# Ledger of designs, part 115: peptides against a protein of PDB entry 6B4E

Target 1, 295 residues: chain A of PDB entry 6B4E
Amino acid sequence: TNFDKISKMFWHYKDKIAQIKQDIVLPIKKADVNVRNLLSRHKRKINPKFGQLTNSNQQLFKIQNELTQLINDTKGDSLAYHWILNFIAKAVVHQAETEVRVKPESALPLGKLTLYLLVQFPELQELFMARLVKKCPFVIGFTCEIDTEKGRQNMGWKRNNENKWEDNTSYDERMGGILSLFAIITRLQLPQEFITTTSHPFPIALSWHILARICNTPLNLITNTHFVILGSWWDAAAVQFLQAYGNQASKLLILIGEELTSRMAEKKYVGAARLRILLEAWQNNNMESFPEMSP

## One batch from the design tools (peptide; made by RFdiffusion4, then SolubleMPNN)

Design b2_p20_4_s3 (from b2_p20_4, 7 letters changed)
Fold by OpenDDE base, seed 4:
Structure b2_p20_4_s3 (fold): chain B 295 residues (1-295), chain A 20 residues (1-20)
Amino acid sequence: as target 1 above (295 residues)
Amino acid sequence: MLQLTPEELEELQKLLEKYS
């Protein structure tokens, strides 16, 4: 694992967030009133769409089409277009932090929608990754110490209005929700209409990198959160990961499920205990995946 | 079935060695 490369990637996206604010978010406030009104209307129409997702592919396709039209309405103005994509990136991640957090299987329809949008609107890819890395650096396998304020900020910890850090459980669950979404995206096939013309923007290899990088992380930096997000990843993608990489996948799953948890046994992390349960289920030929979506 | 890149395979081998 090249940790320098990972760090460089991490800071690249941190810089991207700053750039987005400077070049997209702030300038739109000075844009023509008609543009601002358009975006306000579109924001109001777009935001509820993510909550309208169900386990129905029919409903998914409906929402995909509606969002596509709404986004296309902004293409006449580059700034407006990028603003609406950035809004969508933020909204998707927020949905992962809230809904997926409490209902992990909802990551599947959300992931399908997101993947569709990422392919349909390539400019969304960098905006989305920047938001993901900011909120959940685990998506690129980045880890730093959290003994400092800056370290916690880098790892996506939030403070309330009273400058109090969020609870450990809240942080763990948010990270799990975001990672679930990303894991789903990595293991999904491209929609049929794109499969021959476009490469997958976030392929299953990115899941491989997450697991490998966590396994190679210095043990003194491994926390309960690492095991929580590994468990979330497992629920979201382990079955498909095994299908993709076979025996090599098995080796890596054993490393995270058995070896890494064993190395950290003294910590008695709840997340690690859950991951061992998932490993045991797999060993007993009882590995489960999220329910498939209905037509 | 997908194949690991040479770099990914090397990393896996190093991890296996690390946890051996």
Scores: peptide ipSAE 0.636, ipTM 0.962, DockQ to the pose 0.955
Fold by OpenDDE base, seed 2:
Structure b2_p20_4_s3 (fold): chain B 295 residues (1-295), chain A 20 residues (1-20)
Amino acid sequence: as target 1 above (295 residues)
Amino acid sequence: MLQLTPEELEELQKLLEKYS
């Protein structure tokens, strides 16, 4: 694992966030009133769509079509178009932080919707990845110390209005929710209409990198959160990961489930205990995946 | 079934050695 490369990638996306603010968000505030009004209306229409997802493919397709139309309405103005995509990127990640954290299986419809949008609107890809890395650096396998304010900020920790850090449980759950969404996206097949014409923007190889990079992380930097997000990833993608890489996948799953947990046993992390349970379920031929969506 | 890149395969081997 080249940690210098990972760090460069991390800071690339941190810079991208700053660029988005400077080049997209701030300029819109000075845009024509008609453009601002359009975007305000579209924002209000788009925001509830993510919460309207269910386990129904029919409902998914409906929402896909509605969002596609709303986004297309902004293409006449490049700045407006990029603004609405950035809004969507933020909204999707927010949905992962709130809904997926309490109902992990909701990552499946959300992931399908997101993947569709990422392919349909390629400019969303960098906006979305930048937001993911900012909120959850685990998506690229980045880890730093959290003993400093800057370190905690880099790892996506939030402070409340009283300048107090969020509790560990809240952080773990948020990270798990975001990672679940990303894991789902990496293991989904492209929609039928795109399979022959487009490459997957976030393929299953990115899941491989997450696991491998965590296994190579210095043990003194490994926290309960690492095991929580590995468990979230496992629920979301382990079955498909094994299908994709076979014996090589098995080796890596054993490394995270057995070896990494064993090396950290003295910490008695709750997340590690859960990961052990998932490993044991797999060993007993009882590995589960999220249920498929209804028609 | 997908195949690992040479770089990914090397990384896996190093991990296996690390935890052996």
Scores: peptide ipSAE 0.633, ipTM 0.961, DockQ to the pose 0.957
Fold by OpenDDE base, seed 3:
Structure b2_p20_4_s3 (fold): chain B 295 residues (1-295), chain A 20 residues (1-20)
Amino acid sequence: as target 1 above (295 residues)
Amino acid sequence: MLQLTPEELEELQKLLEKYS
């Protein structure tokens, strides 16, 4: 693992966030009133859509179509188009932070929707990835120390208005929610309409990199959060990961589930304990996946 | 079934050695 490259990637997306603010978010405030009104209306229509997802494919397709229409309405203005995509990127990640964290299986419909949008609107990919990395650097396997303020900020920790850090449980759950979404996206097949014409924007290999990079992370930097997000990833993608990589996947799952947890046993991390349970379930041929969506 | 890239395979081998 080349951690220098990972660090460069991390800062690339940090720079991208700054660029988005300067080139998309701020300029739209000075845009034509009609454009601003359009975006305001679209924002109000788009926001509820993510919460309207269910385990129904019918509902998913309905929302896909509705969002597609709303986004297409902005294509005549490049700035408006990028603004709405950035808004969607933020909204999707926010949904992961709030809903998926408490209901991990909701990552499946959200992931399907997101993947569809990522393929349908390729410009969303960089916007979405930048937001993901900012909020949850674990998606690219980035880890730094959190003993400093800057370190915590880099790892996506939030501070409230009293300059107090969020509690560990809240952080862990948010990271787990985001990682669940990303894991789902990486293990989903492209929609049938795209499978022959488009490459997967965030393929299963990215899940491999997450696991491998965490395993290569210096042990002194490994926290409970690492195990929490590994558990979230496991629930979301382990079955499909094994299907994709077979024996090689098994080796890596054993490394994170058995070896990494063992190395960190003295810490008695709750997340590690859960990961052990998941490993044991797998060993007993009781590995579970999220249920498939209904028609 | 997907095949690991040479880089991924090398990384896996190094990990296995690390945790052996």
Scores: peptide ipSAE 0.638, ipTM 0.962, DockQ to the pose 0.964
Fold by OpenDDE base, seed 1:
Structure b2_p20_4_s3 (fold): chain B 295 residues (1-295), chain A 20 residues (1-20)
Amino acid sequence: as target 1 above (295 residues)
Amino acid sequence: MLQLTPEELEELQKLLEKYS
């Protein structure tokens, strides 16, 4: 694992967030009043759509079409188009932080919707990845120390209005929710209409990188959160990961489930205990996946 | 079934050695 490369990638996306603010978010405030009004209306229509997802493919397709139309309405103005995509990127991640964290299986319809939008609107890809890395650096296998305020900030920790750090449980759950969404996206197949014409923007190989990079992370930097997000990933993608890489996948799952947890046993991390339970379930041929969506 | 890239395969082997 080249950690210098990972660090460079992390800071690339941090810079991208700053660039988005300067080039998209701030300029739109000075845009024509008609454009601002359009975006305000679209924002109000778009935001509820993510919460309207269910386990129904029919509902998914409906929302896909509605969002596609709303986004296309902005293409006449490049700034407006990028603004609405950035809004969507933020909204999707926020949905992962709030809904997926408490209902992990909701990552499946959200992931399908997100993947569709990422392919349909390629400019969303960089905006979405930047937001993911900012909120949850684990998606690229980045880890730094959290003994400093800057370190915590880099790892996505939030402060409230009183400048107090969020609770460990809240942080763990948010990271788990975001990672669940990303894991789902990596293991989903492209919609049928795109399979022959487009490459997957975030393929299953990115899941491989997450696991491998965490396994290579210095043990003194490994926290309960690492095991929590590995457990979230496991629920979201382990079955499909095994299907994709076979015996090689098995080796890596054993490394995270057995070897990494064993090396950190003295810490008695709750997340590690859960990951061991998942490993044991797999060993007993009882690995579970999220149920497929209904028609 | 997908095949690992040479780099990914090498990384896996190193990990296996690290945790052996």
Scores: peptide ipSAE 0.635, ipTM 0.961, DockQ to the pose 0.964

Design b2_p20_5_s1 (from b2_p20_5, 8 letters changed)
Fold by OpenDDE base, seed 2:
Structure b2_p20_5_s1 (fold): chain B 295 residues (1-295), chain A 20 residues (1-20)
Amino acid sequence: as target 1 above (295 residues)
Amino acid sequence: SMLQLTPEQQAELEQLLKEF
């Protein structure tokens, strides 16, 4: 693992967030009133769509079509188009922080929707990845110390209105929710209409990177959160990961589930205990995945 | 079909297996 490369990528996306603010978010405030009104209406129509997802593919396709139309309505103005995509990127991540956090299986319909949008609107990819890395650096296997304010900020920790850090449980759950969404996206197949014409924007290889980079992280930087997000990843993608890489996947799953947890046993991390349970379930031929969606 | 590891992925896995 090249940590310099990972760090460079991390800061690239930090810079991208600053650029988005400067080049998209702030300029739209000075845009024509008609454009601002259009975007306000579209925002109001788009925002509830993510919460309308169910375990139904029929409902998913309906929402995909509705969002596609709403986004296409903005293409006549490049700034408006990028603004609405940035809004969607933020909304999807927010849904992961809230709904997926409490109901991990909801990552499946959300991930399917997101993957469709990422392929249909390629400009969303960089906007979405920047938002993911800002909120949950674990998606690229980035870790830094959290003993400083800056370190905590870099790792996506939030402060409340009283300038108090969020509690560890809240942070762990948010990171788990975001990571679940990303994991789902990496293991989903492209919609059939895109398979022959488009490469997967966030392929299963990115899941490989997450696992390998965490295994290579200095042990003094490993926290309970690392094991929580590994558990979230496992629930979301382990079955498909094994299908993709076979015996090589098995080796990496054993490394995270057995070896990494054993090395950190003295810390008695709750997340590590859960990950060991998942490993044992797999060893007993009882590895589970999220239920498939209904027609 | 099952995916093949890239040379970089293979090297990374081998390194990890050696360290653990």
Scores: peptide ipSAE 0.532, ipTM 0.936, DockQ to the pose 0.894
Fold by OpenDDE base, seed 5:
Formats: sequence, C-alpha cells, structure tokens
Structure b2_p20_5_s1 (fold): chain B 295 residues (1-295), chain A 20 residues (1-20)
Amino acid sequence: as target 1 above (295 residues)
Amino acid sequence: SMLQLTPEQQAELEQLLKEF
C-alpha cells in the first residue's frame, strides 16, 4: 500500500469539492430565473425519491425512470445538468448517513439505484466519489490522525451548531452507513442493459483496496471506527467478495477478522468484537448476506 | 468465473501475509 498515493487521491477529491462549490453551486445562483426555477422544482421532486425505496425491484425501476426523466430535462444546460447531478450525489450520501446507518439492508436498493445513475450519467461518478471521500475517507482507505481539529475534519467528523464534535457512536454509525452503501455498489453487477457496453465504475477491486489499505494502516491510527466499517463492509459484501476472488479473498478476510483484531485486542474495541463474531460465523459456514429484493 | 488478482493486488496480499 502506497499511502502517498492515497493521500494524493484524498486531497484530489477535497479540491474537487471546492471546485464544485466554485464552478457549479455558486454560479447557479446567478443563472437565468427559468433555470433556477426548474432546478428548484426538480430538487423538490428528487429529494423524497430516495426515501421511497423499498425491497421491491418494481419500485426501484419506477424511481429510476422518474429520476432519469428529471435529470434528462436539465441536459440542455450544462451548468444545470451538473448541478442536479451534484445534488443527487449529496442526497444519496445523506440517505446513507441517515437511513442505512439504522437499517443496513436498505443499502441494497439505494446501491442499485445509485449504480444505475452512475452508469446512465457518467458525470455523476466524480461528483459522487468526491462526496463520498469528503464524508467517509475510509472508502479509499485513507486514515489520518484525529487528535487535531484538522485531522477530525479530514476524517469527516461533524460539529454541531455549538461547535461541539459529534459523539463517537454517531460518527461510527454514519461511517458504517456510508461504507455499507459503497460496499454494496462495488459488489453489484451492472444492470443488464449496460453489462456489455460499459465497465463497472466502482468495481469489487475497490473493496479489495479498502480491506488491504486498512490492514496496512499504522496500528496507532486504528480506531474502533475502522472495525465498525469493516463489519459494515462484511455484512454488505463479504459473500460476493468471496465469490469474486475465492481463496485470495479468504486470505484477506482472515487478515482483517483474525489477525488485525488480535493485534488490537488490548484496546477491547466493540467493533473488533463484532468483526470476530462475523469471522466465526463464516468459519461455521453461516456467513449471511442481505436478502435479495422482491420482484 | 473467479477474478484473478492484478499484479499489484497480488503483491499487496503477499506483503500483508508476510507482515501478519
């Protein structure tokens, strides 16, 4: 693992967030009134759709079609198009932070929707990845010191209106929710209509990177959050990861589940204890995945 | 079919297995 490269990638996306604000978000405020009104209406229609997802593929396809139409309505204006995609990127991540954190299995329909949109609208990919890295640097295996304010900010910690940091549980849950979504996306197959025409934008190899990079992280930087997000990843993707890479996947799962947890045993992290339980379940041929969606 | 590791992934796994 080359941490210099990871750091460069992290800062690339931090810069991208700043660029998005400067070149997309702020300029739209000066756009034609008709464009602003269009985007306001579209925002109001788009926002509730992510919460309308269920375990139904029928409902998923309905929402996909509705969102596709709404996005296509903006393509005549490049700025409007990029603005609506950036809004969607933010909304998807927000849904992961709020819903997936409390109901991890909801990552599956959300992930399917997101993957569809990422393929249908390629310009969404950079916008979405930038938002993911800003909110949850673990998605690229980035870790830094959190003993400083800047370090906490870089790792996606939030402050309330009183400038107080969120509690550890809230942070862990949010990170777990976001990572669950990303893990699901990496292990999903492309929709049938795209499988022969395009490559997967965030393939299972990105899950490999997450696990490997965390294993290579200096032990003094490993926190309970690392184990929480590994557990979230496990629930979301471990079955499919094993199917993809076979025995090589098994080796990496043993490294995170047995070896990394053992090295950190003195810390008595609750997240690590959960990860060991997941490992033991696997060893007993009881590895579970999220239920498949209904027709 | 199972995916084969890239040379980079293989090297990364070998390094990890050596360290643990």
Scores: peptide ipSAE 0.529, ipTM 0.936, DockQ to the pose 0.893
Fold by OpenDDE base, seed 4:
Parts: structure tokens; C-alpha cells; sequence
Structure b2_p20_5_s1 (fold): chain B 295 residues (1-295), chain A 20 residues (1-20)
């Protein structure tokens, strides 16, 4: 694992967030009233769509089509187009922080929708990844110390209006929700209409990187959150990961499930205990995945 | 079909297996 490369990537996306604010968000506030009104209307139509997802492919396709039309309506103005994509990126991550957090299996329809949009609108990819890294740097296997204010900020910790840090449980659950979404995206196949025309923007290899980079993280930086997100990843993608890489995947799953948890046993992390249970379930041939969506 | 590890992935796995 090249930690310098990971750090550079992390800061690249931090810079991208700043750029998005300067080049997309702020300029729209000064745009023509007609553009602002268009975007306001589209925002109101788009925002509820993510909550309308169900375990139904029919509903998914309906929402995909509706969003596609709404996004296409903005293509006549490049700034408006990028603004609406940035809004979508934010909305998807927010849905992961709220809905996927409490219902992990909801990551599947959300992930399918997101992957479709990422392929249909390639400009969404950088916007989405920047938002993911800002909110949950675990998606690229980045970890830093959280003993400082800056360290906590870098790792996506939030403060309330009273400048108080969120509690550990809230942070862990949010990170788990976001990572579940990302894990799902990495293990999904491209929609059939895109398989021959484009490569997967966030392939299963990115799941490999998450696991490998966490295993290589200095033990003094490993927290309960690392195990929570590994558990979330496991629920979301372990079955498909094993299908993709076979015995080599098994070795990596043993490293995170057995070896890493054992090395950190003295900490008695709840997330580690859960990951151990998932490992044991797998060893007993009881590995489960999220239920497939209905037609 | 099952994916083959890239040389980078293989090296990462080998390194990890030595360290644990």
C-alpha cells in the first residue's frame, strides 16, 4: 500500500470540493433568475426520488428515467448541468447517511440508481467521489489520527450547532451507511445497455483497495469505526467479492475477519466482535447477501 | 469468470500475508 498516493488522492478530492463551491455552487447564486428558478424546480422534483426507491426494479427504472429527463433538461447550460449533478451527488450521499444507515439493504436500489447515473452522466463521477471522500474517507482507505480537530474533520466527523462532536455511535453508523453504498456500487455489474460501451467507473478492485489499505493501516490508527465499516462492506459485498476473486479474496477476508480482529482484541471493539460473527457465519457456510430486487 | 489479481494486488496480498 502506497500511503503517499492515498494521501495525494485524499487531498485531491478535498481540493475538488473547494473548487466545486467556487466554480459551481457560488456562481449559480448570481445566475439569471430563469436559471435559478429552473434549478429550484428541478431540485424539488429530484430530491424526493431517492426516498421513493423500493426493492423493485420497475420502480428503479421509473426513477432512472425521470431523473434522466430532469438532468437532460439542464444540459443547455453547462453551469446548471454541473450544479444539478453536484446536487445529486450530495443527495445520494445524504441518503446513505440517513436511510442506508438504518436499513443497509436499501443500499442496493440506491447503488443501482447511482451507478446508472454515474455511467449516464460521466461528469457526476468526480463530483460524487469528491463528496464520498469528504464524508467518508474510508472509501479510499484513507485514515489519519483523530486526536486533533483537523484530524477529526479530515475523517468526516461532524460538529453540531454548539460545536460539539457527534457521538461515536452516530459517526460509526454514518460511515457504515456511506461505505455500504460505495461497496454496493463496486460489486454491481453495469446495466446491460452500457456493458459494451464503457468500463465500470468504480469497479470491484476498489473494494480490494479498501480492505488491503485498512489491513496496512498502522494499528495505532485503527478504531472501532474501521471494523464497523468492514462489517458494512461485508454485508454489502463479501459474497460478490468472493465470486470475483475466489481463493485470493478468501485470504483477504481472513486477514480482516480473523487476523486484524485478533490483533485488536484488547480494545474490545463492538465492530470487531460483529465482524468476527460475520467471519464465523462464512466459515459455517452461512454467508448472506442483501436480497435481490424484485422485477 | 473469476478475475485474476493484477500484479499490484498480488504484491499487496503477499505483503499482507507476510506481515500477519
Amino acid sequence: as target 1 above (295 residues)
Amino acid sequence: SMLQLTPEQQAELEQLLKEF
Scores: peptide ipSAE 0.523, ipTM 0.934, DockQ to the pose 0.885
Fold by OpenDDE base, seed 1:
Structure b2_p20_5_s1 (fold): chain B 295 residues (1-295), chain A 20 residues (1-20)
Amino acid sequence: as target 1 above (295 residues)
Amino acid sequence: SMLQLTPEQQAELEQLLKEF
């Protein structure tokens, strides 16, 4: 694992967030009133769509079509188009922080919708990845110390209006929700209409990187959160990961589930205990995946 | 079909297996 490369990638996306604010968010506040009104209307129509997802493919396709139309309505103005995509990127991550956090299986319909939009609107890819890395650096296997305020901020910790850090449980759950969404995206196949025309923007190889980079992380930087997000990843993608890489996947799953948990046993992390249970379930031929969506 | 590891992935896995 090249940690310098990972660090450079992390800071690239941090810079991208600053650039988005400067070049997209702030300029739109000074845009023509008609453009601002259009975007306000579209924002109100788009935002509830993510919460309208169910385990139904029919409902998914309906929402895909509605969002596609709403986004296409903005293409005549480049700034408006990029603004609406940035809004969508933020909204999707927010949905992961709230809904997927409490109902991990909801990552499947959300991930399918997101993957469709990422392929249909390629400009969404960098906006979405920047938002993911800002909120959950674990998606690229980045870890830093959290003994400083800056370190906590870099790792996506939030403070309230009283400058109090969020609770450990809240942080763990948010990170798990975001990572579940990313994991599910990496293991999904492209929609049928795109399979022959485009490559997967966030392929299963990115899941490989997450696992390998966490295994190579200095042990003094490993926290309960690392095991929580590995457990979230496992529920979301382990079955498909094994299908993709076979015996080589098995080796890596044993490394995270057995070896990494054993090295950190003295910490008695609850997340590590859960991950070990998932490993044992697999060893007993009882590995589970999220249920497939209905027609 | 099952994916083959890239040279980078293979090297990373081999390093991890030696370390653990």
Scores: peptide ipSAE 0.529, ipTM 0.936, DockQ to the pose 0.894

Design b2_p20_5_s2 (from b2_p20_5, 13 letters changed)
Fold by OpenDDE base, seed 4:
Structure b2_p20_5_s2 (fold): chain B 295 residues (1-295), chain A 20 residues (1-20)
Amino acid sequence: as target 1 above (295 residues)
Amino acid sequence: SMLELSEEEKKELEELLKKF
């Protein structure tokens, strides 16, 4: 694992967030009133759609079409187009932080929708990845110390209006929700209409990198959160990961489930205990995946 | 079909297996 490369990538996306603010968000505030009104209307129409997702593919396709139309309506103005994509990127991550957090299986329809949008609108990819890395740097296997304010900020910790850090449970759950979504995206196949024309923007190899990079992380930086997000990843993608890489995947799953948890046993992390349960279930031929979506 | 690891990924796995 090249940690310098990972760090460079992390800061690249941090810079991208700053750029988005300067080049997209702030300029829209000074845009023509008609553009602002258009975007306001579109925002109001787009926001509820993520919550309208169910385990139904029919409903998914409906929402995909509706969002596609709404986004296409903005293409006449490049700034408006990028603004709406940035809004969508933020909304998707927010949905992961809230809904997926409490209902992990909801990552599947959300992931399918997101993957569709990422392929349909390639400009969304950098916007989405920047938002993901900002909120959950685990998606690229980045870890730093959290003993400083800056370290906590870099790792996606939030403060409330009273400048108090969120509690550990809230942080763990949010990270788990975001990671679940990302894991799902990495294991999904491209929609049929794109398979021959486009490469997967966030392929299963990115799941490999997450696991490997966490295993290579200095043990003094490993926290309960690392195990929580590994458990979230496991629920979301372990079955498909094994299908993709076979014996090599098995080796890596044993490393995270058995070896990494054993190395950290003295910490008695709840997340590690859960990950061991998942490992044991797999060893007993009882590995579960999220329910498939209905027609 | 099952995917093959890149040479970098193979090396990374080998190193991890040695570490643990």
Scores: peptide ipSAE 0.516, ipTM 0.934, DockQ to the pose 0.947
Fold by OpenDDE base, seed 3:
Structure b2_p20_5_s2 (fold): chain B 295 residues (1-295), chain A 20 residues (1-20)
Amino acid sequence: as target 1 above (295 residues)
Amino acid sequence: SMLELSEEEKKELEELLKKF
């Protein structure tokens, strides 16, 4: 694991967030009133759609089509187009932080929708990844110390208006929700219409990198959150990961499920205990995946 | 068909297996 490369990638996306603010978000406030009105209307139409997802493919396709049309309506203005994509990126991550957090299986329809949009609108990819890395650096296997305020900020910890950090449970659950979404995206196949024309923007290899980078993380930086997000990843993608990489996947799953948890046993992390249970379920041929969506 | 790891990923796995 090249940690220098990971750090550079992390800061690249941090810079991207700053750039988005300067080049997209702030300029639109000074844009033509017609553009601002258009975007306001589109925002209001787009925002509810993520909450309208169900376990139904029919509903998914409907929402995909509606969002596609709404986004296409902005393509005539580059700034408007990028603004709406950035809005979508933020909305998707927000949905992961709220809904997926409490209902992990909801990551499946959300992930399918997101993957479709990422392929249909390639400019969404950098916007989405930047938002993911800002909110959950675990998606690229980045970890830093959280003994400092800056370290906590870098790892996506939130403060309230009173400058109080969020509680550990809230942080863990948010990270788990975001990671679940990302894990789902990495293990999904491209929609049929794109398979022959486009490469997967966030392929299963990115799941490999998450696991491997966490395994290579200095043990003194490993927290309960690492195990929580590994458990979230496991529920979301372990079955498909094994299908993709076979024995090599098995080795890595054993490393995170058995070896890493054992190395950290003295900490008695609840997340580690859960991951151990998932490992045991797998060893007993009881590995579960999220149910497939209905027609 | 199963995916093959890149040479870099294979090396990474080998190193991880040695570490643990």
Scores: peptide ipSAE 0.501, ipTM 0.927, DockQ to the pose 0.909
Fold by OpenDDE base, seed 2:
Structure b2_p20_5_s2 (fold): chain B 295 residues (1-295), chain A 20 residues (1-20)
Amino acid sequence: as target 1 above (295 residues)
Amino acid sequence: SMLELSEEEKKELEELLKKF
């Protein structure tokens, strides 16, 4: 694992967030009133759609089509188009922080929708990844110290209105929700209409990177959150990961489930205990995946 | 068909297995 490369990637996306604000968000505030009104209307129509997802593929396809039309309506103005995509990137991550956090299996329909949009609108890819890394740097296997204010900010910790840090449980759950979404995206097949014409924008190899980079993280930087997000990843993608890489995947799953948890046993992390349970379930040929969506 | 790891990923796995 090249941690210098990971750090450079992390800061690249931090810079991208600043660039998005400067080049997309701020300029729209000075745009023509008609453009601002259009975007306001579209924002209001788009925002509720992510919460309208169910375990139904029929409902998913309906929402995909509706969002596609709404996004296409903005293509006449490049700035408006990029603004609406940035809004969607933020909305998807927000849905992961809220709904997926409390119902992990909801990551499946959300991930399918997101993957469709990422392929249909390639400009969304960098906007989405930048937002993911800002909110949950675990998606690229980045870890830093959290003993400083800047370190906590870099790792996606939030402060409330009283300038107090969020509680550990809230942080763990948010990170788990976001990582569940990303894990799902990495293990999904492209929609049939794209599979022969487009490469997967966030392939299963990115899941490999997450696991390997966490295993190589200095032990003094490993927290309960690392085990929580590994558990979230496991529920979301472990079955498909094994299908993709076979014995090589098995070796890496044993490293995170058995070896990493054993090295950190003295900390008695709740997330590590859960990961051990997941490992044991797999060893007993009882590894579960999220249920498939209905027609 | 199963996916193959890149040479870099294979090396990384080997190093990880030695570490633990």
Scores: peptide ipSAE 0.546, ipTM 0.941, DockQ to the pose 0.934
Fold by OpenDDE base, seed 5:
Structure b2_p20_5_s2 (fold): chain B 295 residues (1-295), chain A 20 residues (1-20)
Amino acid sequence: as target 1 above (295 residues)
Amino acid sequence: SMLELSEEEKKELEELLKKF
């Protein structure tokens, strides 16, 4: 693992966030009143859609179509188009931080919706990845120290209005929620209409990178959060990961589930204990996946 | 069909297996 390359990628997306604010978010405030009104109406219509997802494919397709129409309405103005995509990117990640963190299986419909939008609107891809990396650097296998304020900020820790850091549990759950969404996206097949014409924008190889990079992370930087997100990833994608890479996947799962947890046993991380349970379940041929969506 | 790892990914896995 080349951590210098990962760091460069991390900072690239940090810069992208700053650029988005400067080039998209701020300029729209000075845009024509008709454009601002359009975007305000669209924002109000779009925001509830993510919470309207269920385990129903019928409902998913309905929402996909509605969002597609709303986004297409903005294509006549490049700035408006990019603004609405950035809004969607933020909203999707926010949904992962709030709903997926408490109901991991909700990542499946959200992931399907997101993947559809990423393919239908390619300009969403960089906006979405930038938001993911900002909120959860684990999605690219980036880790830094959290014993400094800057380190915590880089790792996506939040402060409240009183400058108090969020609780460890809250941070772990948010990271788990975001990573669950990303893991789902990486293991989903493209929609039928795109499978022969488009490459997957965030393929299963990105899951490989997450696991491998965590295994290569210096042990002194490994925290409970690392094991929490590995467990979240496992629930979301382990079955499909094994199907994709076979024996090579098995080797990597053993490395994270057995070897990494063993090396960190003295820390008695709760997340590591859970990961051990997941490993044992797999060894006993009881690996579980999220249920498939209904028609 | 199973996916093939890139050469970089194969090397990374080999190195990880040696590390542990």
Scores: peptide ipSAE 0.427, ipTM 0.910, DockQ to the pose 0.904

